# Peptides against a protein of PDB entry 6RO1, part 10

Target 1, 216 residues: chain A of PDB entry 6RO1
Amino acid sequence: LGKEIEEYIHKPKYCLPFLQPGRLVKVKNEGDDFGWGVVVNFSKKSNVKPNSGELDPLYVVEVLLRCSKESLKNSATEAAKPAKPDEKGEMQVVPVLVHLLSAISSVRLYIPKDLRPVDNRQSVLKSIQEVQKRFPDGIPLLDPIDDMGIQDQGLKKVIQKVEAFEHRMYSHPLHNDPNLETVYTLCEKKAQIAIDIKSAKRELKKARTVLQMDEL

## One batch from the design tools (peptide; made by RFdiffusion4, then SolubleMPNN)

Design b1_p9_2_s3 (from b1_p9_2, 5 letters changed)
Fold by OpenDDE base, seed 2:
Structure b1_p9_2_s3 (fold): chain B 216 residues (1-216), chain A 9 residues (1-9)
Amino acid sequence: as target 1 above (216 residues)
Amino acid sequence: MKTGYEVLE
C-alpha cells in the first residue's frame, strides 16, 4: 500500500509544485536507499521519444544526499552510493530523476545559499538530524490529498484500504499475535503522531514564525 | 544563516 501511494506522489504533475529548495525528500534507487535528503533545485529537460518523436520531458531534481566518500561529487544517482551505516559520509548534490523520490515531507529546511563549501553541505546534515530528533516516529509526510491535492480515485481507494486495514487492526486485535502489542503501540504512536502533526501545523499557522532551531 | 525549518500547513 505504501508503494502504491508512492506511485502517485512521485509523478511530476503532483510533486513538482512541492520541490522547492529546502524540501525534505527521500531518495531510493533500486537497492540504494539514500534516506532523507534536501531539494536544491529541479530542471525540466526536453526529451524526444526516439520511436514516436513525441516530446517526453524528463524531470531532474538536484538533491543534497548523504553519500559515500567514494562517490564522485555531483554524480548522477546511478553513480552515487549512499553512505554506509558506519561511515560519516559526505553531503553531495546529486541529480535525481523525479520518479526516484520515494517520499516528500511537509518539512522545508532553511539551507545555505552557497552549497559549494563542504561545511555548508554538512551543516544541512546536522539540520536533517535535528529534524529527525524532533520527529522520533518519522519525518512528517505531505498528505497526498490535503497537501498535494491529488484527486485520483485510485489513490483515494488505496487510502481507504489503508484506513480500513488500520481500523481492523484496532478493532480486531488478533488476540494471539504476540506482535499485537507492538502493532497497537505503533498504531497508537502513529495516531498520536498524526494528532501532533495536526497540532504542530496549527501552531505553525498561528505563529507564522519559522521554528528557529536555536541550537543550530 | 537562518537555521530552522517550516512545516507545510
Scores: peptide ipSAE 0.289, ipTM 0.859, DockQ to the pose 0.695
Fold by OpenDDE base, seed 5:
Structure b1_p9_2_s3 (fold): chain B 216 residues (1-216), chain A 9 residues (1-9)
Amino acid sequence: as target 1 above (216 residues)
Amino acid sequence: MKTGYEVLE
């Protein structure tokens, strides 16, 4: 169900309006999980469909991602690789196909105008880490319906299924089925992510209200 | 440099 939602979110017709500079996004390319990065810009590339000769536009988003230092040395020939968990890594601007965005956050960072200096890029990592500390349950995601305005009935059905599944999970905790625990853990993670998004949005709204009150 | 973040309401 999470993948099904992702299939809607990463479509250019839905996500492009939200790919402003500073938007937090997750990037995953096959086995490479870069985690949270920051949108720098996006571009439309012309592509020709091999079978029809029709122009099929490709959308490339430049995302500031935490990359391994080893992959940077081979940047001319090899795709950037994510930093290892124990590695500091280096923040680099990586061109990413839009369909490789696994998540889009409601959070948008202020980013340096000049990302050529390494220190400016690394400062963005510190900002991401600060946001992560403020959201212990996870960085809030855009709501595909309420925030992104996706009206597709297929998506609504998927969300209804998720909600119904969550409701069943909470109403009938089948404690003893290990297979249910895995699905429950995934759905609880997703439900918890959705609840955490709603709670994080509420807490952020409260925090913003407090910040506005402190500025008054 | 401007620091901080905004959240879509």
Scores: peptide ipSAE 0.295, ipTM 0.860, DockQ to the pose 0.696
Fold by OpenDDE base, seed 3:
Structure b1_p9_2_s3 (fold): chain B 216 residues (1-216), chain A 9 residues (1-9)
Amino acid sequence: as target 1 above (216 residues)
Amino acid sequence: MKTGYEVLE
């Protein structure tokens, strides 16, 4: 169901208005999960396929992503790779096709104006980590209907199914099946995350002010 | 530089 929602939100007609500098986004490319990154800019790339008269406009978003140091050495010939879990990694500006955005946050960071210095890019990683600490149940997502204004009936049906599934998960007593415990713990965490995100969004809506990280 | 974040209302 999460993947089905993703198929809607990553469409340019829906997500482009929300891809401002500082917007938190998740990037996945095939087997590579970069996790949360920060939008720097986006551009329209005309993919003129010489033989197919169809101008399929491709949109590319420049995203600050935590990359492996090895991928940076080969950056001239190889695509950027995500940092390993135990690796600090290095924040790099990576051009990403818009359809590779797996999630878009309601959170927008203040970013340095000049991202050429490594220290400025690494400071953004610290900011992401601080946001993650403030949202232990996960960084809040844009609501595809209320925030993004998606009117697609297929999406509405998916959301209804998700809500119904979440409601059923909460209403069914966790039967002490040890094999289900791991799945249920993950599902409960996910469902609790959704509730906590909604609560955090409400609290943050009340705090209309730019939360200075030092004042929280 | 203001370090912080905003959340879309």
Scores: peptide ipSAE 0.281, ipTM 0.854, DockQ to the pose 0.716
Fold by OpenDDE base, seed 4:
Structure b1_p9_2_s3 (fold): chain B 216 residues (1-216), chain A 9 residues (1-9)
Amino acid sequence: as target 1 above (216 residues)
Amino acid sequence: MKTGYEVLE
């Protein structure tokens, strides 16, 4: 269910209006989870499908991501890799295909105008970390329906199923049903996305419209 | 420069 929600969110027709500079986004490329980064800008690239000759536009978002220092050594030939958990890493502006956005936050950071200096890029990492401290249950997500305005009935059905499942989990004492563990593993990923959405909604209601970093 | 963040309501 969480993956199904992601399939809607990362579609350009839905997410592009929310990819403003400073928007927090989560980036995942196959096995590489970069975690939360910050949108710098996006661009539309003309692409021609090799077999049909049809124009298939590619949308590329430049995202400031925490990258491993090792990956930067071969930056000319190799894709950036996420920083290891115990590594400080280095914030780099990475071009990312829009479909690699796994989540979009309701939070938008104020970012430095010039991101060329390393110190300015690293300051954004500090800002992300401070936001994460403010949201211990997770950074607030945009609601696909209420915030993003997605009207697709398929998505609505997915969300309804998640909500119904959550309601059942909270209303019934979780009996140690072994089938619940398999459903929980599938639904923990799914419910974590739904919980992240609900938690995000609760946190959004508590969040002030604008918080200054000096008040953090 | 504004430092901080905003949350979409």
Scores: peptide ipSAE 0.275, ipTM 0.853, DockQ to the pose 0.692

Design b1_p9_2_s4 (from b1_p9_2, 6 letters changed)
Fold by OpenDDE base, seed 2:
Structure b1_p9_2_s4 (fold): chain B 216 residues (1-216), chain A 9 residues (1-9)
Amino acid sequence: as target 1 above (216 residues)
Amino acid sequence: MKTGYEILE
């Protein structure tokens, strides 16, 4: 079901309006999971299909990603590799095809204007980590319907199935599997966090105040 | 540099 939702959100017609500088996005390229990165910019490239001559525009987003130090700096190609779990890595600006975005967050970071210095790029990693600390159940996602405005009936059906599945999981007396209580507690916590995020969004919208991370 | 984040609707 998550993959089915991804097939909608990564479409340029839906996601492009949300690819502003500082937007948190998750990038996955086949077996390479880069995790959360930050949008720097995007570009539309004219592509002509060689067989039909039809214009098929390619959309490339430059994303600041945690890469292996072995990766080429400022690679013009998708040759960058994600940092290994045991590696510190380095934040690098990587050009990514838009369809490789697996998630889009409601969070936008303030980013340095000049990302040429390594220290400025690494500061963004610290900011991502701080956001992750504040959202232990995961960085908040854009709602594909309410935030992204996707009207596709196929997506609505997927969401309904997810909701129905979640409801069934909650309504069936999950047998006294001690693991199920943990899942329920996690699900209740997730639901509460979703409510809290919605409330926080409303408060932030009202306050128009940039949440300054005082500790950074 | 402004450090922080915004949650956009």
Scores: peptide ipSAE 0.257, ipTM 0.847, DockQ to the pose 0.688
Fold by OpenDDE base, seed 3:
Structure b1_p9_2_s4 (fold): chain B 216 residues (1-216), chain A 9 residues (1-9)
Amino acid sequence: as target 1 above (216 residues)
Amino acid sequence: MKTGYEILE
């Protein structure tokens, strides 16, 4: 169901208005999960290959992503790779096709004006980590209907199914099936995240639009 | 530089 929602939100007609500099986004590419990155800019690339009848404009978003240091050495010839879990990695501006965005956050960071210095890029990673600490249940997502304004009936049906599933998961007593515990724990975390996001959004609506990160 | 974030209301 999450994947079905992703198929809607990554469409340029829906997501482009929300790809402002500083917007938190998740990037996945063919098994490479970069996790949360920050939008720097986006551009329209007309794939004017004269022979491919695909007149559809490709959109590329420049995203600051945590990359492996090894992939950076080969950056001239090879695609960037995500940092390993135990690796610190290095923040790099990576051109990403818009359809590779797996999630878009309601959070928008203040970013340095000049991202050429490594220290400035690395400071953004610290900011992401600070946001993650503030949202232990996960970084809040844009609502595809209320925030993004998607009117597609297929999406509405998917969301209704997700909501119905979440309600059923909460209404069913966690049966002590050990195999279900892992799935339920993940689903409970996801459902708790949704509740906490709604709560956090309500609290943040009361708070100034700009939360100062005093520790940075 | 102003460090922080905003959330879309």
Scores: peptide ipSAE 0.253, ipTM 0.842, DockQ to the pose 0.703
Fold by OpenDDE base, seed 1:
Structure b1_p9_2_s4 (fold): chain B 216 residues (1-216), chain A 9 residues (1-9)
Amino acid sequence: as target 1 above (216 residues)
Amino acid sequence: MKTGYEILE
């Protein structure tokens, strides 16, 4: 179900308005999960399909991502690789095709104006980590319908199925499958988090409050 | 530099 939602949100017609500098996005490329990064900018590249002459625009977003130091040594020939979980890594600006965005957050960071210095890039990692600490159950996502304005009936059906499943999970605790309890607890936590995020978003919306992270 | 984040609706 999560993958089905991703099929909508990564489409340029839906996500482009939300790719402002500082927007938190999640990047996945095949087997490589970069996790959460920060949008720096995006560009439209004109691509002409050689066989049809049709204009197939490619959208590239520059995302500040935590990369392995090893992958940076061969950056001329090899794509950047995500940092290992136990590795500090290095924040790098990586050009990413828009369809590789697996999630878009409602959170937008204040970023340094100059990202050329390593220290400025690493400061953004600290900011991401601070946001993650504030959202232990996950960084809040843009709502594909309410925030992104996606009107596709297929997506609405998927969301309805998810909601119905979640509701059924809440209303009818299925059998004592310990794995289901974990999923239920995760879904309850996720739903409570979604409520808490909606509440926090409402409170933050009411406050128009730029949460200044003074310690960063 | 202004450090922090905003939640955009």
Scores: peptide ipSAE 0.250, ipTM 0.841, DockQ to the pose 0.709
Fold by OpenDDE base, seed 4:
Structure b1_p9_2_s4 (fold): chain B 216 residues (1-216), chain A 9 residues (1-9)
Amino acid sequence: as target 1 above (216 residues)
Amino acid sequence: MKTGYEILE
């Protein structure tokens, strides 16, 4: 269910209006999970399908991501790789295809005007980490229906199923049904996305205050 | 430089 929600969110027709500079987004490329990054800008590239000649526009978003130092050495030829969990990493502006966005936050950071200096890029990482500390249950997500305005009935059905499942999980004492583990693993991923959405909604309601980070 | 974040409702 979470993956199904992602399939809607990363569509350009839905997400482009929310890809403003400073927007927090999650980037995942196959096995590479970059986690949370910050949108810098996006561009539309003309692409011609090789066999049909049809114009298929590619949308590329530049995202400031925490990358491994090893991947930076071969930056000209190799795709950026995410920093290892124990690695500090380096913040780099990485061009990302829009369909690789796995989540979009309701949070928008203030970013430095010039991201060429390393210190300015690293300051954004500190800002992300501070946001993460403020949201221990996860960074708040845009609601695909209420915030993003997605009207697709398929998505609504998915969300309804997730909500119904969550309601059942919380209303019934989860008896030690071994089938719940498989449902929990699938539903922990799905419910984590739904919990992330619901927690994000609750946290959004609480955090109406523009937190000026200047007081730390 | 404005440091911080906003939450869009």
Scores: peptide ipSAE 0.241, ipTM 0.837, DockQ to the pose 0.724

Design b1_p9_3_s1 (from b1_p9_3, 4 letters changed)
Fold by OpenDDE base, seed 1:
Formats: sequence, structure tokens, C-alpha cells
Structure b1_p9_3_s1 (fold): chain B 216 residues (1-216), chain A 9 residues (1-9)
Amino acid sequence: as target 1 above (216 residues)
Amino acid sequence: MEVYLPVLY
């Protein structure tokens, strides 16, 4: 469900109007989570699919991201890496493919007109951190219907399923139980034991079948 | 010197 919503948001026809300078976005490449960055610009590149010869336009977003200082030293040979949680890092403009945007925020920041000075880039990090302090429960996301205006009936059905799951989760008697974690862990252990019993019964059945074949 | 990082793929 969440991934299906992301696949709608990542469609260029929906996300590109919101990829304006100053838009907060999350960037994730495989295991590399850059967290929140700021859109600087976007570009459409002509690409040709190697196997079909079809024009497949690539959308590249220039995002100001917190990078590790170590990865920036080798920037000619190595891709940028996210700064460690304990590292200050350095804010750098990184070209990112649109499908690596794991989230798009409703928040848009004022960015310096000149991002060439390190101090101007680092000022944007302070602004991101200030936004994070204002939203302790998380930076608000663009709503696909209300903010993005997506009228897709498939998306509406996915959202309605999410809302119906969330409602069932929050209305569940155990949701507010202070022992929920303990009860969950006990239920998980019970489920694992039931799997193990089922496995052991299968192995016992196989062993009995082998013994009956050796007696014939 | 604008350090243009490689595109993240």
C-alpha cells in the first residue's frame, strides 16, 4: 500500500509540478538514506532504452543533501554518501533520479540564490533542522489528493485501504494497551513455536516413511 | 569550484 502510493507520486506528471526550488524531499538510494534535502532544480534528459530504442526521458532532480565529508573527497570516482548521524557532514548539490525521492514534503524553504559558498549550503541545513524541530512527529508530506490533485481511481482505492487499515489498527483494543509490546512478543513467539511444531511434524512424517521403506 | 557529484542511480 505505501509503496503503491509512492509509485503514483513518482510519476513525472504528478511530482514534477511540486519539484520547485526549496521543496523538501527525502532521498534514499538502496541502503544510503540521505534523509531530508532541498530541491534546487530539475531537468529532463533524453535517454534511449538500450533494448527497444524507445525514448525514455530521465528526470534528474538537483537536491541539496547532507553528504559525508569523506565521500566528497573522492567525488570524482565515488558516489556521494549520506553523512553519519553523529557527523555534521557537508551540504552538497547532488543530481538524483526522481524515483530515488522517497518522500515529497508540503514544506518549501527559502534557499539562498547562490549555493556555491559552503556557508550558504550549510545555512539550508540549519533551516531543515529548524523545520524538523517544528514537526516533532515528522515533516508533513504532500497529500496525493488534496495537495497534488491526483484524480486516479486506483490511487483513491489504495488510500481508502490505508485509511481503513489505520482505522482498524487505532480502534483495536490492544492499540492503547501498555502491555502491547509484551503481548505482541508473546504472540510472535507462539506463532514461531507453531511453525516449529509444524516443521518437526513434517520431519517426523518423513522419518517414519523412510523407516517403513527399510522394513519392506 | 562547483563540485558536480555523479548522478545517484
Scores: peptide ipSAE 0.020, ipTM 0.483, DockQ to the pose 0.028
Fold by OpenDDE base, seed 2:
Structure b1_p9_3_s1 (fold): chain B 216 residues (1-216), chain A 9 residues (1-9)
Amino acid sequence: as target 1 above (216 residues)
Amino acid sequence: MEVYLPVLY
């Protein structure tokens, strides 16, 4: 469900209008979580599919991201890496493919007109941190329907399923139970024991079937 | 100082 919503948001026809300078976006590449960055610009690159000759346009977003200082030294040979939690890092403009944008925020920041000075880039990090303090439950995301205007019936059905699951989760009598974690852990242990019993019964059935074949 | 890094894939 969440991944299906992301696949709709990543469609260039929907996300590109929202990739304006100052837009907060979350960037993730495989194991590398850069967290929240700020859109500086985007570009359309002409790509040609090697097998069909069809024009397959690549969309590259220039995102101001918190990078490790080590990755910046090796920037000629290595891709940018996220700053470690304990590292100050440095804000750098990184070209990112649109499908690596794990989230798009409703929040848009004012960014310095000149991002060449380090101090101007680092000022944007302070602004991101201030936004994160204002939204302790998470930076608000663009709504695919209400903010992005996506009229796709497939997306609407996915969202309705999410809402129905969330409503069922939040309306569940145990949702606000202070013992929820204890009850959950006991239920998980019970479920695991039931799996183990089912496994052991399958093994015992296999062993009995082998013994019956050796007696024949 | 170059502000731009290699493209993430």
Scores: peptide ipSAE 0.021, ipTM 0.469, DockQ to the pose 0.029
Fold by OpenDDE base, seed 3:
Structure b1_p9_3_s1 (fold): chain B 216 residues (1-216), chain A 9 residues (1-9)
Amino acid sequence: as target 1 above (216 residues)
Amino acid sequence: MEVYLPVLY
């Protein structure tokens, strides 16, 4: 469900109108979580699909991200890496593919017109941190229906399922149970044991099949 | 110098 919503949001026809300069976006590349950055610009690049020869336009977003100072020194040979949690890092403009935008915020910041000075880039980090302090429960996301105006019936059905699951989760008697963690851990252990029993039964079946083949 | 960082893929 969450991934299905993300797949709708990542469609260029829906997200591009919201990728204005100053928009807060979250960037994640595999294991590299950059956290929240700020859109500077976006561009369309011509790309050719290797298997069909069809022109598949790539959308590249220039995002001001907090990068490790080490990765910036190696930027000629290595991709930018996120700053460590304990590292101050340095804000740098990084070209990012649209599908690496794990979230798009309703919040849009004022950014300096000139991002060439390090101090201007670092001022944006202070602004991001100030927004994070104002939203302790998390930076608000763009609503796909109310903010983005997405009329897709598939998306509406996915959202309705999420809302129905959330309502069921929050209305569940165990949701506020102080023993929820204990019950959850017991359910997880029970599920794991059921997987292990299924594995052992498969191995026993394989072993019996081998023995029957050696007796023939 | 605009340091062209490699595109994140």
Scores: peptide ipSAE 0.018, ipTM 0.558, DockQ to the pose 0.028
Fold by OpenDDE base, seed 5:
Structure b1_p9_3_s1 (fold): chain B 216 residues (1-216), chain A 9 residues (1-9)
Amino acid sequence: as target 1 above (216 residues)
Amino acid sequence: MEVYLPVLY
C-alpha cells in the first residue's frame, strides 16, 4: 500500500508541479536514507532507453541533502552518502532522480539565493531541524488527492484501503495495550509456523502422489 | 533567537 502510493507520487505528471525551490522532500537510495532535504531546482534530461531506442526523459531534482564529510572528499569518484546520526555532516546539493524521492512534504522553506557558501547551505539544515521540532509526529506530507489533485481511481482505492486499515488499527482494543509488542511478536511467530505447516503438508501431498504413481 | 521561518503552505 505505501509503495503503491509512492509509485503514483513518483509519476512526473503529478510530482513535478510540486518540486519548487524550498519544497521539503525525503530522499532514499537503496540502503542510503538521507532523510529530509530541500529542493533547489529540477531539470528534464533527454535520455534514450538502451534496449528500445525510445526517448525516456529523466527528471533530475537538485536536492540539498545532509551528506557525510567523508563522501564529499571522494565526490569526484563516489556517490554522496548520508551523514551518520551522530555526525554533523555537510549540506550539499545532490542531483537526485525523481524515483528516489520517498516523500514530498506540504512544507516549503525559504532558501538562500546563493547556496555556494557552506554557511548558507548549513542555515537550511537549521531550518529543516526547526520544522522537525514543530512537527514531532513527522513532517506533513502532500496529500495525493487534496493537494496534488490526483483523480486516479487506482490511487483512490489504495488510499481507502490505507484509511480502512488505519481505522481498524486505531479502533482495535490492543492498540493501546502495553503488551502489544509481545502479543504482536507471538502472533507473527504463530503465523510463520502456520505457513511452514502449510508448506510441509504440500510437500507431503506431492511425495504421496509420486509414490502412488510408482506403484502403478 | 526565534527564527520565524515563513512556512509557505
Scores: peptide ipSAE 0.019, ipTM 0.562, DockQ to the pose 0.045

Design b1_p9_3_s2 (from b1_p9_3, 4 letters changed)
Fold by OpenDDE base, seed 5:
Structure b1_p9_3_s2 (fold): chain B 216 residues (1-216), chain A 9 residues (1-9)
Amino acid sequence: as target 1 above (216 residues)
Amino acid sequence: MEVYLRVLY
């Protein structure tokens, strides 16, 4: 469900109108979570699909991200790395592919016109931190329907399922139970065992079908 | 893929 919503948000036809300078975005590359950054610019680059030779446009967002100072020493040859939680880091303008944007915020910041000075980039980090303090429950996301105007019936059905799951989760008597984490861990283990039993039963069925074919 | 995470400034 969440990943299905992200796949809609990542479609250039939906997200590009919202990638204006100052937009808050969350950036994640595999294991590298940069957290919240700020859109500086957007560009469309010509690209060719490696398997079809077809022209496939790449959408690159320049995002001001908190990078580790260690990764900046080799920034000519190495990819930027996120600053550690305990590290101050340094704010850097990093080109990011649109599919690496794990979230887009409704919040838009005022940014300095010139981001070449380090102090101007670091001032934006202070602004991000002030937004995070104002939203302790998390920085508000763009609503795919109300903010982005996405009329896709598939997306509407996914959102309605999420809302119906959230409503059931929050209305559940265990939602405020102090043992919720223990009960959750036991339920997760039970669910995993049920998957494993289902897998083992499938393999046993395949093996029996093969034996019946060798006896004919 | 490595080209699209290089610091610009």
Scores: peptide ipSAE 0.206, ipTM 0.814, DockQ to the pose 0.029
Fold by OpenDDE base, seed 4:
Structure b1_p9_3_s2 (fold): chain B 216 residues (1-216), chain A 9 residues (1-9)
Amino acid sequence: as target 1 above (216 residues)
Amino acid sequence: MEVYLRVLY
């Protein structure tokens, strides 16, 4: 469900109007969580699929992200890496594919016109930190329906499912149980054991089928 | 609703 909503948001027809300079976006590449950054610009690159000759336009967003100083030294050979939690890092403009934008905020910042000076880039980090202080419950996201105007019936059905799951979650008698974490951990362990039993039964069935084929 | 924040330092 959440991933299905993200897939709708990542569609260029929906997100590109909102990828304006100063937009707060969250960037995640596999294991690399850059956290919140600021859109500087976006570009459409013509890409041709190597196997179909079809034009598959790549959308690249230039995002000002907090990068590790180590990755910036190696920027000729290595991709930018997120700053470690205890690292000050440095704000750098990183070209990011649209599908790596894990979130788009309703918040836009005023950014310096010139981001070439390090101090101007680092001022934007202070601005992001100030926004995070103003939103202790998290930086507000763009609503796909109310803010982005997405009228897609598939998305509406996904959202209605999320709302119906959230309602069921919050109405569940265990939601306010002080033992919820303990019960959840026990349920997770039980679910894992059930998966393991199902796996072992499949392996046993395969092994028996092989033995029966070797006896024929 | 889009929120425009100007952080004045």
Scores: peptide ipSAE 0.036, ipTM 0.676, DockQ to the pose 0.087
Fold by OpenDDE base, seed 1:
Structure b1_p9_3_s2 (fold): chain B 216 residues (1-216), chain A 9 residues (1-9)
Amino acid sequence: as target 1 above (216 residues)
Amino acid sequence: MEVYLRVLY
């Protein structure tokens, strides 16, 4: 469900109008979580699909991200790496593919016109930190329906399922139970045992069917 | 709703 919503948001026709300079975005590349950064610019690159020869345009977003100082020394040979939790890092403009944007915020920052000076880039980090302080429950995301205006019936069905799951989760009598973790672990173990019994019964049925075929 | 934040330095 959440991943299906992300796949809709990542469609260039929906996200590109919101990738304006100053937009807060979250960037994740496999194991590398850069956290929140700021859109500087975006560009369309012509790409050709290896298997169809069709023009598949790649969208590259220039994002101001907190990078490790180590990755900056090797920027000619290594991809940018996120700053470690205990590292101050340095803000750098990194070209990111649109599908690596794990979130798009409703928040847009005023950014310096010139990001060449280190001080101007580091000032944006202070701005991101100030936004995080103002939103302790998390930086607000763009709503796919209300903010992005996505009229896709598939997306609407996914959102309605999420809302119906959330409502069931929050209305559940165990939601505020101090033993919820213990009860959940016991329910998960019970569910796993039920799967294992079902698997063993299937294998027993296959074995019996083979024996009956060898007796004919 | 788009929120424009100006962090005054």
Scores: peptide ipSAE 0.045, ipTM 0.693, DockQ to the pose 0.088
Fold by OpenDDE base, seed 2:
Structure b1_p9_3_s2 (fold): chain B 216 residues (1-216), chain A 9 residues (1-9)
Amino acid sequence: as target 1 above (216 residues)
Amino acid sequence: MEVYLRVLY
């Protein structure tokens, strides 16, 4: 469900109008989570599909990301790396393919006109941190329907399923139970025991099958 | 893919 919504948001026809300078976006590349960055610019690059000769345009977003200081040393040869949790890092402008944007925020920041000075880039980190403090439950995302205007019936059905799951979760009698964690832990233990019983029954069945073959 | 993660500045 969440991933299916992300796949709609990543479609260039939907996300490109929102990739304006100052837009907050999350960037994730495999195991490298950069967290929240800020859109600086985007570009359409001409690309040709190697097998069909068809034009397949690549969309590259320049994002100001909190990178490790080590990324600067190896920037000619290596990909940017996210700053370590305990590292201040450095805000760096990194080109990113649109499919690496794990989220797009409704929030748009004012950014310095010139991001070449390090101090101007680092000022944006302070602005991101201030936004994060204002939204303890998380930075607000663009709504695919209300903000992005996506009319896709497949997306609407996915959202309706999410809402129905959320409603069921929040209306569940255990949702507000102060013992929810205790009940959850007991349910997990029960589920694990059921897995272990199923495993033991499989091994017992294998062992019986071997014994029956050795008695023949 | 690595070419699209090189720091610009």
Scores: peptide ipSAE 0.234, ipTM 0.827, DockQ to the pose 0.029

